# Peptides against a protein of PDB entry 6B9H, part 4

Target 1, 151 residues: chain A of PDB entry 6B9H
Amino acid sequence: AELCESLLTWIQTFNVDAPCQTVEDLTNGVVMAQVLQKIDPAYFDENWLNRIKTEVGDNWRLKISNLKKILKGILDYNHEILGQQINDFTLPDVNLIGEHSDAAELGRMLQLILGCAVNCEQKQEYIQAIMMMEESVQHVVMTAIQELMSK

## One batch from the design tools (peptide; made by RFdiffusion4, then SolubleMPNN)

Design b1_p8_6_s2 (from b1_p8_6, 4 letters changed)
Fold by OpenDDE base, seed 2:
Structure b1_p8_6_s2 (fold): chain B 151 residues (1-151), chain A 8 residues (1-8)
Amino acid sequence: as target 1 above (151 residues)
Amino acid sequence: HPLAQYLS
């Protein structure tokens, strides 16, 4: 999916420790959790990160468990910290992500993380970084931001 | 830039 691939490129700019080269690399939630910690380490602190299981392998049940925790964290962050800057009416299906590596649903998940980045305390830095991305990727990311803000 | 609106 175009959204997922562009947001994967965006996620790669965070240079997290976990492998993040493919869609499947993101399905266990570890990369996403590490990205969220970079976005707001005070909220997504070490205690929060420790709730995300590493070394999940191909266990789709464990992937889904991680993804559910991450989604909850994103929603709670939007409510408690960001003042509900993004609408949570349409949520990604984490079951499809964990069990089938569904790129479309993963794109939705990454879009929520994008929403956290462009609304957090360091939003200016993230927005400026996005403005420097390759044009085709930047276009998709910008469209994704606009969709979030318009809901 | 379209993203400039979010920097204010």
Scores: peptide ipSAE 0.160, ipTM 0.826, DockQ to the pose 0.777
Fold by OpenDDE base, seed 3:
Parts: structure tokens; C-alpha cells; sequence
Structure b1_p8_6_s2 (fold): chain B 151 residues (1-151), chain A 8 residues (1-8)
């Protein structure tokens, strides 16, 4: 999906340690967790990150378990830190991500992470970096931000 | 830029 591919490109700019070259690389949640730690290391600290299993392989049950923890972390962060600036309008189906690598649902998951970045303490720098991205990718990311902030 | 509205 266009949203997923554009947000994958955005995720790659974080230069996390975990492999993040393909859509399937994101389905175990490890990259997402490492990105969230970069966004706010005080909230998504080492103790939080250690709850995410890194050696998942192709086990879709373990993928779903990680993704559920990440989704909960994002929702809690929005409530506790961001003051509910991002609403629970349409949550991703983490079962479809873990079992089928569903790109549309993965895109919605990455969109929530995007919401964290553009509302966190360093939001100015993240927004400025997005404004420097390739035009076609920037357009998709911009639309995703507008959708989140309009709810 | 359309994203400028989100800068504070």
C-alpha cells in the first residue's frame, strides 16, 4: 500500500539497529519499538523496550504479542504525555499485520507512530525533516498527519 | 508549506 511504503521510507530515516528494508521486516514490531525509543527515550525507556521480544522469526503469534504491546504503548503515550492530541479514530488490526503482513493495517500502525513524532518534544525537528523528504513521499506523510490531527 | 501549520 502507498501509505505503508511511504511510511517505511520515513521509518528508515531513524537508522535503527534492527533490519528495516522490507514491509515484512516491520511485522515483528522490533523496528517500531526502537523508533519509539528514539522519539521519546524517557517514556519508551530500556525497561519498556526489553518487553519486546527480538528473536521472533516467522512466529505470527509472537509478532502479534509484540504489536499489541507497542499499540498499547502508543495509546498510553497519547493519553499520558501528548494530552490526547491523537484520537483513537481507526486503530490498526495487529492480527492482520502479524499473520498476513497486511500492508494497509501496517500503514495505519506506522501512522500512529508518525503522530507520536509530530507531537513529541522534538516535533519541530521531525516536521522539518519531513519537509525535506522526496515530494511523493512527503505528500503521503503530510496527508497522514492531517488525517490524525483532524480527528 | 502545508506542514508549517503544525510548527509552534
Amino acid sequence: as target 1 above (151 residues)
Amino acid sequence: HPLAQYLS
Scores: peptide ipSAE 0.161, ipTM 0.828, DockQ to the pose 0.829
Fold by OpenDDE base, seed 5:
Structure b1_p8_6_s2 (fold): chain B 151 residues (1-151), chain A 8 residues (1-8)
Amino acid sequence: as target 1 above (151 residues)
Amino acid sequence: HPLAQYLS
C-alpha cells in the first residue's frame, strides 16, 4: 500500500537499531517500539520497551502480542499526554499485521505513530523533517497527518 | 506549505 510504503520511508529516518528496510521488518513491532521511544522517551521508557519481545522470529502470535502492546501504548499516549489531539479512529487490525503482514493495516499503525510525532513536544522538528522529504513521500505523509488532525 | 500551519 502507498501509505505503508511512504510511512516506512518516514520510519527509516529515525535510524533505529532494529532492521527497518521492509514491511516484514515492521511486523514484529520492535521498530515501532523503538521509534516511539525516540518520539517520547519519558513516556515510552525502558520499562515500557522491555515489555516488547525482540526475538519473535516468524511467530505471528508473538508479533500480535507485541503489536497489541504498542497499539495500547499509542492510545494511552494520546489520552494521557497528547490530550487526544488525534482520535483513535479506524484502528489497525494488529492480527492482520502479525499473521499476514497486511500492508494496509500496517499503514494505519504507522499513521498512528505519525500522529504521535506531529503532536509530541518536538512536533515542530518532526514536521520540518517531513517537509524535507522526497515530494511523493511527503505528499502521502501530509495527507495522513491531515486525516488524523481533521478527526 | 500545508504543514506550515503546525509550525510555531
Scores: peptide ipSAE 0.159, ipTM 0.824, DockQ to the pose 0.730
Fold by OpenDDE base, seed 1:
Structure b1_p8_6_s2 (fold): chain B 151 residues (1-151), chain A 8 residues (1-8)
Amino acid sequence: as target 1 above (151 residues)
Amino acid sequence: HPLAQYLS
């Protein structure tokens, strides 16, 4: 999916420790968790990160378990810290991500993380970094932001 | 820029 591929490129700019070169690399949630910690390490602290299992392999049940925790963290962050600045929309189906590496649903998950970045304490730095991205990728990312922030 | 609105 176009959204997923562009947001994968965006995720790669975080330079996390976990492999993040392919869609498959994101399906266990480890990259997402590390990205969230970079976005707000006070909220997504080490105790939170330690709840995400790293040695998942191809176990789709463990992937889904991680993804559910991450989704909950994102939603809680939006409510508790961001003050629900992101409008409600259809949540990603983490079952499809974990079991089938569904790119469309993965894109929806990454879009939620994008929402965290553009509303966090360092939002200006993240927005400025997005403005420097390659045009085609930037266009997709910007559209995703506008969708999240639209009234 | 379309993202400028988020910098204010």
Scores: peptide ipSAE 0.149, ipTM 0.818, DockQ to the pose 0.813

Design b1_p8_6_s3 (from b1_p8_6, 4 letters changed)
Fold by OpenDDE base, seed 1:
Structure b1_p8_6_s3 (fold): chain B 151 residues (1-151), chain A 8 residues (1-8)
Amino acid sequence: as target 1 above (151 residues)
Amino acid sequence: SPLSQYLS
């Protein structure tokens, strides 16, 4: 999906330790967890990150387990830290991500992470970085932000 | 709402 591919490009700008070159690389949640830690290391601390299994392989059950924890973390972060600044949003189906590498649902998950970045303490830095991205990718990312803030 | 329902 276009949203997923553009947000994958955005995710790559974080330069996390885990492989993050393909949609498949994101399905185990490890990259997402590392990105969230960069966004707010005080909230997504080492204790939180250690709950995410790293040696998942192709085990879709473990992928889904990780993705559920990540989604829970994102939602809790929005409630506890961001004061629900992001309007109501359709939740991604983590089962489809973990078992089928569903790009559309993965895009929804990455969009939630995008919401965390543009509302966190360093939101201005993240917004500025997005404004410097390649035009076609920037357009999709900015549209995704607008959707989060206007629904 | 889905988000509110999850957080409740």
Scores: peptide ipSAE 0.018, ipTM 0.602, DockQ to the pose 0.034
Fold by OpenDDE base, seed 3:
Structure b1_p8_6_s3 (fold): chain B 151 residues (1-151), chain A 8 residues (1-8)
Amino acid sequence: as target 1 above (151 residues)
Amino acid sequence: SPLSQYLS
């Protein structure tokens, strides 16, 4: 999916330790957790990150477990820190991500992380970085931000 | 939303 591909490019700019070259690399949630820690290390601290299992391989059950924890963290962060209500009927299906590497649902998950970045304390820095991205990628990312604003 | 207010 176009959204997933563009947001994968965006995620790669964080230069996290975990492999993040393919869609499959993101399905275990480890990259996403490390990105969230960079966005707000006071909230997504080491204790939070340690709840995410590493080295899950192709075990889709463990992937789903990690993804559920990450989604909960994002929802709690939006409620407790960002003061924004997210409609639970528009949430990504983490089962499809874990079991089938569904790119569309993964894109929706990454879009929620994008929402955290553009609303956090360092929001201006992330917005400026997005404005410097390649035009085709920037267009998709900005459209995704606009969709979040309409909620 | 907070995002909408910031970017407006």
Scores: peptide ipSAE 0.023, ipTM 0.654, DockQ to the pose 0.148
Fold by OpenDDE base, seed 5:
Structure b1_p8_6_s3 (fold): chain B 151 residues (1-151), chain A 8 residues (1-8)
Amino acid sequence: as target 1 above (151 residues)
Amino acid sequence: SPLSQYLS
């Protein structure tokens, strides 16, 4: 999916420790958790991150467990910190991500993380970084942001 | 930028 691929490129700009080269690399949630910690380390702190299993392998049950925790964290962050600036209009199906590496659903999950970035304390810095991305990727990311803000 | 203004 175009959304997923563009947001994967965006995720890669965070330079997290976990492998983040492919869609499959994101399905265990570890990269996403590390990205969220970079976005707001006070909220997504070490205690929160410790709830995410890192040595998951291809265990789709463990992937889903991680993804559910991450999704909950994102939604709670929007409610508690961001003042519900991002609506939970269309939630990703984490079961499809964990079990089938569904790129479309993963794209929706990454879009929620994008929403966290463009509404967090350092929102302007993230927006500026997005404006420096390759044009085709930037277009998709900007469209995704607009969708979040308009629903 | 248009994006920044849209989000402001």
Scores: peptide ipSAE 0.034, ipTM 0.698, DockQ to the pose 0.486
Fold by OpenDDE base, seed 2:
Structure b1_p8_6_s3 (fold): chain B 151 residues (1-151), chain A 8 residues (1-8)
Amino acid sequence: as target 1 above (151 residues)
Amino acid sequence: SPLSQYLS
């Protein structure tokens, strides 16, 4: 999916420790958790990150467990820190992500993380970085931001 | 809402 591929490119700019080259690399949630920690390390601190299991391999049940924790973290962050700036619309199906590596649902998950970045304390820096991305990727990312903020 | 349902 175009959304997922563009947001994967965006995710790669965070230079996290976990492998983040493919859609499948993101399905265990480890990359996403590390990205969230970079976005707000005070909220997504080491105690939070330690709840995300590493070395899950191909165990889709463990992937889903991680993804549920991450999604909850995102939603809690929006409520507790961001003042619910992200509109309450369709949530990603983490079961499809964990079990089937569904790119469309993963794209929606990454879009929520994008929402965290462009609404966090360092929002301006993230927005500026996005504006420097390759044009085609930038277009998709900006459209995704508009969708989050305009509903 | 999906958000409230997930948080509850």
Scores: peptide ipSAE 0.019, ipTM 0.626, DockQ to the pose 0.030

Design b1_p8_6_s4 (from b1_p8_6, 3 letters changed)
Fold by OpenDDE base, seed 5:
Structure b1_p8_6_s4 (fold): chain B 151 residues (1-151), chain A 8 residues (1-8)
Amino acid sequence: as target 1 above (151 residues)
Amino acid sequence: HPLSQYLS
């Protein structure tokens, strides 16, 4: 999906330790967790990150377990820290991400992470970085931001 | 720029 691919490109700008070159690389949630820690290390701290299993392999059950924790973290972050500035009415199906690497649902998950970035303490830096991205990617990211912020 | 609205 276009959203997923564009947001994958965006995710890659974080230069996390975990492999993040393909859609499949994101399905275990490890990259997402590391990105969230970069966005707000005070909230997504080591204790939080330690709940995410890193040696998942192709075990889709473990992937789903990680993804559920990440989604919960995102929702809690929006509620507790961001004051629910982004719309969480349409949640990604983490089962489809973990079991089938569903790109559309993965895109929705990454969109929620995008929402965290553009509303966090360092939001201006993230927004400015997005403005420097390639035009086609930037357009998709901008549309995703607008969708989150306008609903 | 459309994203400028989010900048201070």
Scores: peptide ipSAE 0.177, ipTM 0.842, DockQ to the pose 0.743
Fold by OpenDDE base, seed 2:
Structure b1_p8_6_s4 (fold): chain B 151 residues (1-151), chain A 8 residues (1-8)
Amino acid sequence: as target 1 above (151 residues)
Amino acid sequence: HPLSQYLS
């Protein structure tokens, strides 16, 4: 999916420790958790990150468990810190991500993370970084931001 | 830039 591909490129700019080259690399949630920690390390602290299991391999049940925790973290962050800037009526299906590596649903998940970045305390830095991205990727990211902010 | 609106 175009959204997922562009947001994968965006995610790669965070230079997290976990592999993040493919859609499959993102399905266990480890990359996403590390990205969230970079976005707000005070909220997504080490204690929070330690709840995300590493080395899950191909165990889709463990992937889903991680993804559920991450989604919950995103929703709580939006409620507690960001003042609910993201509408929670259209949430990604983490079961499809974990079990089937569904790119469309993964794109929606990454879009929520994008929402965290562009609304957090350091939103100016993230927005400026997005402005420097390749035009085609920037276009998709901007559209995704507009969709989130318009809900 | 279109994203500038979110920096206010």
Scores: peptide ipSAE 0.177, ipTM 0.843, DockQ to the pose 0.834
Fold by OpenDDE base, seed 1:
Structure b1_p8_6_s4 (fold): chain B 151 residues (1-151), chain A 8 residues (1-8)
Amino acid sequence: as target 1 above (151 residues)
Amino acid sequence: HPLSQYLS
């Protein structure tokens, strides 16, 4: 999906330790968890990150377990830290991500992470970085932000 | 720029 591919490109700018070259690389949640830690290491601290299993392989049940924890973390972050600055959004189906590598649902998951970045303490730096991305990718990312922040 | 609104 276009959203997923553009947000994958955005995710790659974080330079996390986990492999993040393909959609499949994101389905176990490890990259997403590491990105969230970079966004707000005080909230997504080492104790939180340690709850995400790293040696998942192709086990879709373990992928889903990780993804559920990550989604919960994002939702809690929005409530506890961001003060629900983004509108109530349709939640991604983490079952489809973990079991089928569904790109559309993965895109929705990454969009929630994008929401965290553009509302966190370092939001201005993330926004400025996005403004310098390749035009076609930037367009999709900007549209995704506008969808999150629109009232 | 459309993202400028998020810098203020």
Scores: peptide ipSAE 0.172, ipTM 0.838, DockQ to the pose 0.767
Fold by OpenDDE base, seed 3:
Structure b1_p8_6_s4 (fold): chain B 151 residues (1-151), chain A 8 residues (1-8)
Amino acid sequence: as target 1 above (151 residues)
Amino acid sequence: HPLSQYLS
């Protein structure tokens, strides 16, 4: 999916420790968790990160478990810290991500993380970095931001 | 730039 591929490129700019070269690399949630910690390490602290299992392999049940924790963290962060700037519209189906590596649903999950970045304390830095990305990727990211902020 | 609206 176009949204997923563009947001994968965006995720790669965080230079996290976990492998993040393919869509499959993102399905266990480890990269997402490490990115969220970079966005707000005070909220997504080491205690929170330690709840995400790192040695998941191809176990789709463990992937779904991690993804559910991450989605809950994002929603709680939006409510507690961001003041509900990201409305609860169409949420990603984490079952399809974990079990089938569904790129469309993964794109929706990454879009929520994008919402965290462009509304956090350092939102100005993240927005400026996005403005420097390749034009085609930037266009998709911009559309994703507008969709989040219009609801 | 279209994203500049979110900087203010």
Scores: peptide ipSAE 0.178, ipTM 0.842, DockQ to the pose 0.771

Design b1_p8_7_s1 (from b1_p8_7 with Q2K E6L)
Fold by OpenDDE base, seed 2:
Structure b1_p8_7_s1 (fold): chain B 151 residues (1-151), chain A 8 residues (1-8)
Amino acid sequence: as target 1 above (151 residues)
Amino acid sequence: VKDFFLSL
């Protein structure tokens, strides 16, 4: 999916420790958790990150467990820190991500993380980074932000 | 596109 691939490219700019080259690499949630910690380490602190299982292999049940925790963290962050600027009416299906590596649903998950980045305390840092990406990727990211902020 | 990001 175009959204997923563009946001995967965006995620790669964070240079996290976990492998983040493919859609499959993101399905266990480890990359996403590390990205969230970079976005706001005071909120997504080490205690929070330690709840995410790092050695899940192909176990889709463990993937889903991680993804549920991450989604909860994102939603709580939006409510507690971002002032509910992003609604949670249409949530990504973490079951499809964990069990089937569904790119469309993964794209929706990454879109929520994008929302965190462009609304956090360091939002200008992330906006500037996005502005340095390829124009085609910027266009997809722009559309994704517009969708989040217009609902 | 640039104008959009500058508006955020």
Scores: peptide ipSAE 0.654, ipTM 0.950, DockQ to the pose 0.982
Fold by OpenDDE base, seed 1:
Structure b1_p8_7_s1 (fold): chain B 151 residues (1-151), chain A 8 residues (1-8)
Amino acid sequence: as target 1 above (151 residues)
Amino acid sequence: VKDFFLSL
């Protein structure tokens, strides 16, 4: 999906330790968790990160377990820190991500992380970084942010 | 697009 591919490119700018070259690399949630820690290490601290299993392999049940924890963390962060409400019906289906590597749903998950980045304490740094990306990626990112703001 | 990001 276009959203997923553009946001994968964006995620790669974080230079996390975990492999993050393909859609499949993101399905276990490890990259997403490391990105969230970079966005706000005081909230997504080491204790939070340690709840994410790193040796998941192809076990879709373990992937889903990680993804559920990450989604909960994002939602809690939005409510507790960012003061933003996210509608439940717009949430990504983590089952489809974990079981089938669904790119569309993965894109929706990454969109939520994008929302965290452009609203966090260091939002201006992330906005400046986005402005340095390819124009086609910037357009998709802009549309994704606009969709979040319209909720 | 640039103006959008500058407005955030």
Scores: peptide ipSAE 0.656, ipTM 0.950, DockQ to the pose 0.874
Fold by OpenDDE base, seed 5:
Structure b1_p8_7_s1 (fold): chain B 151 residues (1-151), chain A 8 residues (1-8)
Amino acid sequence: as target 1 above (151 residues)
Amino acid sequence: VKDFFLSL
């Protein structure tokens, strides 16, 4: 999906340690957890990150377990830290991400992470970084942010 | 597009 591919490109700008070249690379949740730690290391601290299993391989059950923890972390962060600056909308189906590498649902998961980045304490740094990306990617990111604001 | 991000 276009949303997933554009946000994958955005995720790659974080320069995390885990492989992040393909949609499948993101399905175990390790990249997403490392990105969230960069966004707010005080909230997504080492204790939180250590709950995410590494070396998952192709085990879709372990992928789903990680993704559920990450989704919970995102929702809790919005409620506890961001003061619900983004409204609730249709949540990603982490079962489809973990078991089938569903790009559309993964795009929705990455959209929630985008919401964290553009509302966190360092939001202006992330906004400036987005403004340096390819214009076609910026357009998709803009639409994704607008959707978060309108839901 | 740039104007949108500047407005955030």
Scores: peptide ipSAE 0.651, ipTM 0.949, DockQ to the pose 0.891
Fold by OpenDDE base, seed 3:
Structure b1_p8_7_s1 (fold): chain B 151 residues (1-151), chain A 8 residues (1-8)
Amino acid sequence: as target 1 above (151 residues)
Amino acid sequence: VKDFFLSL
């Protein structure tokens, strides 16, 4: 999916430790968790990150477990820190991500992380970084942000 | 597109 591919490119700019070259690399949630820690290390601290299992392999049940924790963290962050600036209008189906590597649903999950980045304390730094990306990627990111803010 | 990001 176009949304997923564009946001994968965006995720790669964070230079996390975990492999993040393919859609499959994102399905276990480890990359997402490391990205969230970079966005707000005071909230997504070491204790939070340690709840995410790293050695998941191809176990889709463990992937789903990680993804559920990450989704909860994002929703709690929006409520507790961002003051409901991001609405949970259409939640991603983490079962489809973990079990089938569904790119469309993965795109929805990455969209929520994008919402965290462009509304956090360092939002201007992330916005500036997005403005340096390819124009085609910027267009997809713009549409994704507009969707979050219109709900 | 640039104007959009500058407005955020």
Scores: peptide ipSAE 0.650, ipTM 0.949, DockQ to the pose 0.940

Design b1_p8_7_s2 (from b1_p8_7 with Q2R D3S)
Fold by OpenDDE base, seed 5:
Structure b1_p8_7_s2 (fold): chain B 151 residues (1-151), chain A 8 residues (1-8)
Amino acid sequence: as target 1 above (151 residues)
Amino acid sequence: VRSFFESL
């Protein structure tokens, strides 16, 4: 999916420790958790990050468990810190991400993380970084942000 | 596209 591929490129700019080259690399949630910690380390602190299991391998049950924790963290962050600046819309199906590596659903998960980045305390830093990306990627990111704002 | 990001 175009959304997933563009946001994968965006995720790669965070330079996290975990492998993040493919869609499958993101399905265990470890990359997403590390990205969220970079976005707001006071909220997504070490205690929060330690709840995400590493060395998951191909265990789809463990992937889904991690993804559920991450989705909950994103939703709680929007409610508790961002003041619900991101309106509720169709949530990603983490079962399809963990069990089937569904790119469309993964794209929706990454879109929620994008929403956190462009509304957090350091939002201007992330906006400037996006503006340095390829124009085609910028267009997809713009559309994704517009969708979040219109819901 | 640029004007959109500048408006955020």
Scores: peptide ipSAE 0.643, ipTM 0.951, DockQ to the pose 0.889
Fold by OpenDDE base, seed 2:
Structure b1_p8_7_s2 (fold): chain B 151 residues (1-151), chain A 8 residues (1-8)
Amino acid sequence: as target 1 above (151 residues)
Amino acid sequence: VRSFFESL
């Protein structure tokens, strides 16, 4: 999916420790958790990160467990820190991500993380980084942000 | 696109 591929490219700019080259690399949630920690390490602290299982392999049940924790973290962050600036009426289906590597649903999860980045305390840092990406990717990212904030 | 990001 175009959304997922563009946001995967964006996620890669964070240079996290976990492999993040493919859609499947993101399905266990480890990359996403590490990205969230970079976005706000005071909120997504080491204690929070330690709740995410790192040695998941192909176990889709463990993937889904991680993804549920991450989604909860994102939603809590929106309410507690961002002042509910990100709409959560259409949540990603983490079951489809964990069991089937569904790119469309993964894109929706990454879109929520994008929302965290462009609304956090260091939002200008992330906005500037996005503005250095390929124009076609910027357009997809722009559309994704508009969808989050225009409803 | 640039103007959009500058508006954020």
Scores: peptide ipSAE 0.645, ipTM 0.951, DockQ to the pose 0.938
Fold by OpenDDE base, seed 1:
Structure b1_p8_7_s2 (fold): chain B 151 residues (1-151), chain A 8 residues (1-8)
Amino acid sequence: as target 1 above (151 residues)
Amino acid sequence: VRSFFESL
């Protein structure tokens, strides 16, 4: 999916420790959790990150468990810190991500993380980084942000 | 596109 591929490219700019080269690399949630910690380490602190299992392998049940925790963290962050600036948005189906590596649903999860980045305390740093990316990626990111703001 | 990001 175009959304997923563009946001995967965006996620790669965070330079996290976990492998983040393919869609499948993101399905266990470890990369996403590390990205969220970079976005707001005071909220997504080490105690929060330690709840995400790192040695998941191909176990889709463990992937889904991680993804559910991450989605909850994103939703709680939007409510508690971002003042529900991104609310009433269609939630990604984490079952499809964990079981089938569904790129469309993964793109929707990454879109929520994008929402966190462009609304966090350091949003201008992330906006400037996006403006340095390829034009085609910028266009997809712009559309994704517009969709979030339209809710 | 640039104008959009500058407006955020």
Scores: peptide ipSAE 0.646, ipTM 0.952, DockQ to the pose 0.934
Fold by OpenDDE base, seed 3:
Structure b1_p8_7_s2 (fold): chain B 151 residues (1-151), chain A 8 residues (1-8)
Amino acid sequence: as target 1 above (151 residues)
Amino acid sequence: VRSFFESL
């Protein structure tokens, strides 16, 4: 999916330790958790990160477990830190991500992380980084942000 | 696009 591919490109700019080349690489949630820690290490601290299992392999049940924790973390972050600036009415289906590597749902998950980045304390740094990406990617990112703001 | 990001 276009959204997923563009946001995968965006995710890759974080240079996390976990592999993040393909859609499937993101399905275990490890990359997403590491990205969130970079976005706000005070909130997504080591104690939070330690709840995410790193050696998941192809176990889709463990993938879903990780993804549920990550989604919960994102939602809690919005409520507790961001003042609910990100709409949580249309949530990604983490089951489809974990079981089927569903790119569309993964894109929606990454969109929520994007929302965290552009509303966090370091939002200007992330905005500037986005403005340095390919124009086509910037357009998709812009649309994704607008969608979050309009709900 | 630039104007949008500058508005954030």
Scores: peptide ipSAE 0.642, ipTM 0.951, DockQ to the pose 0.888

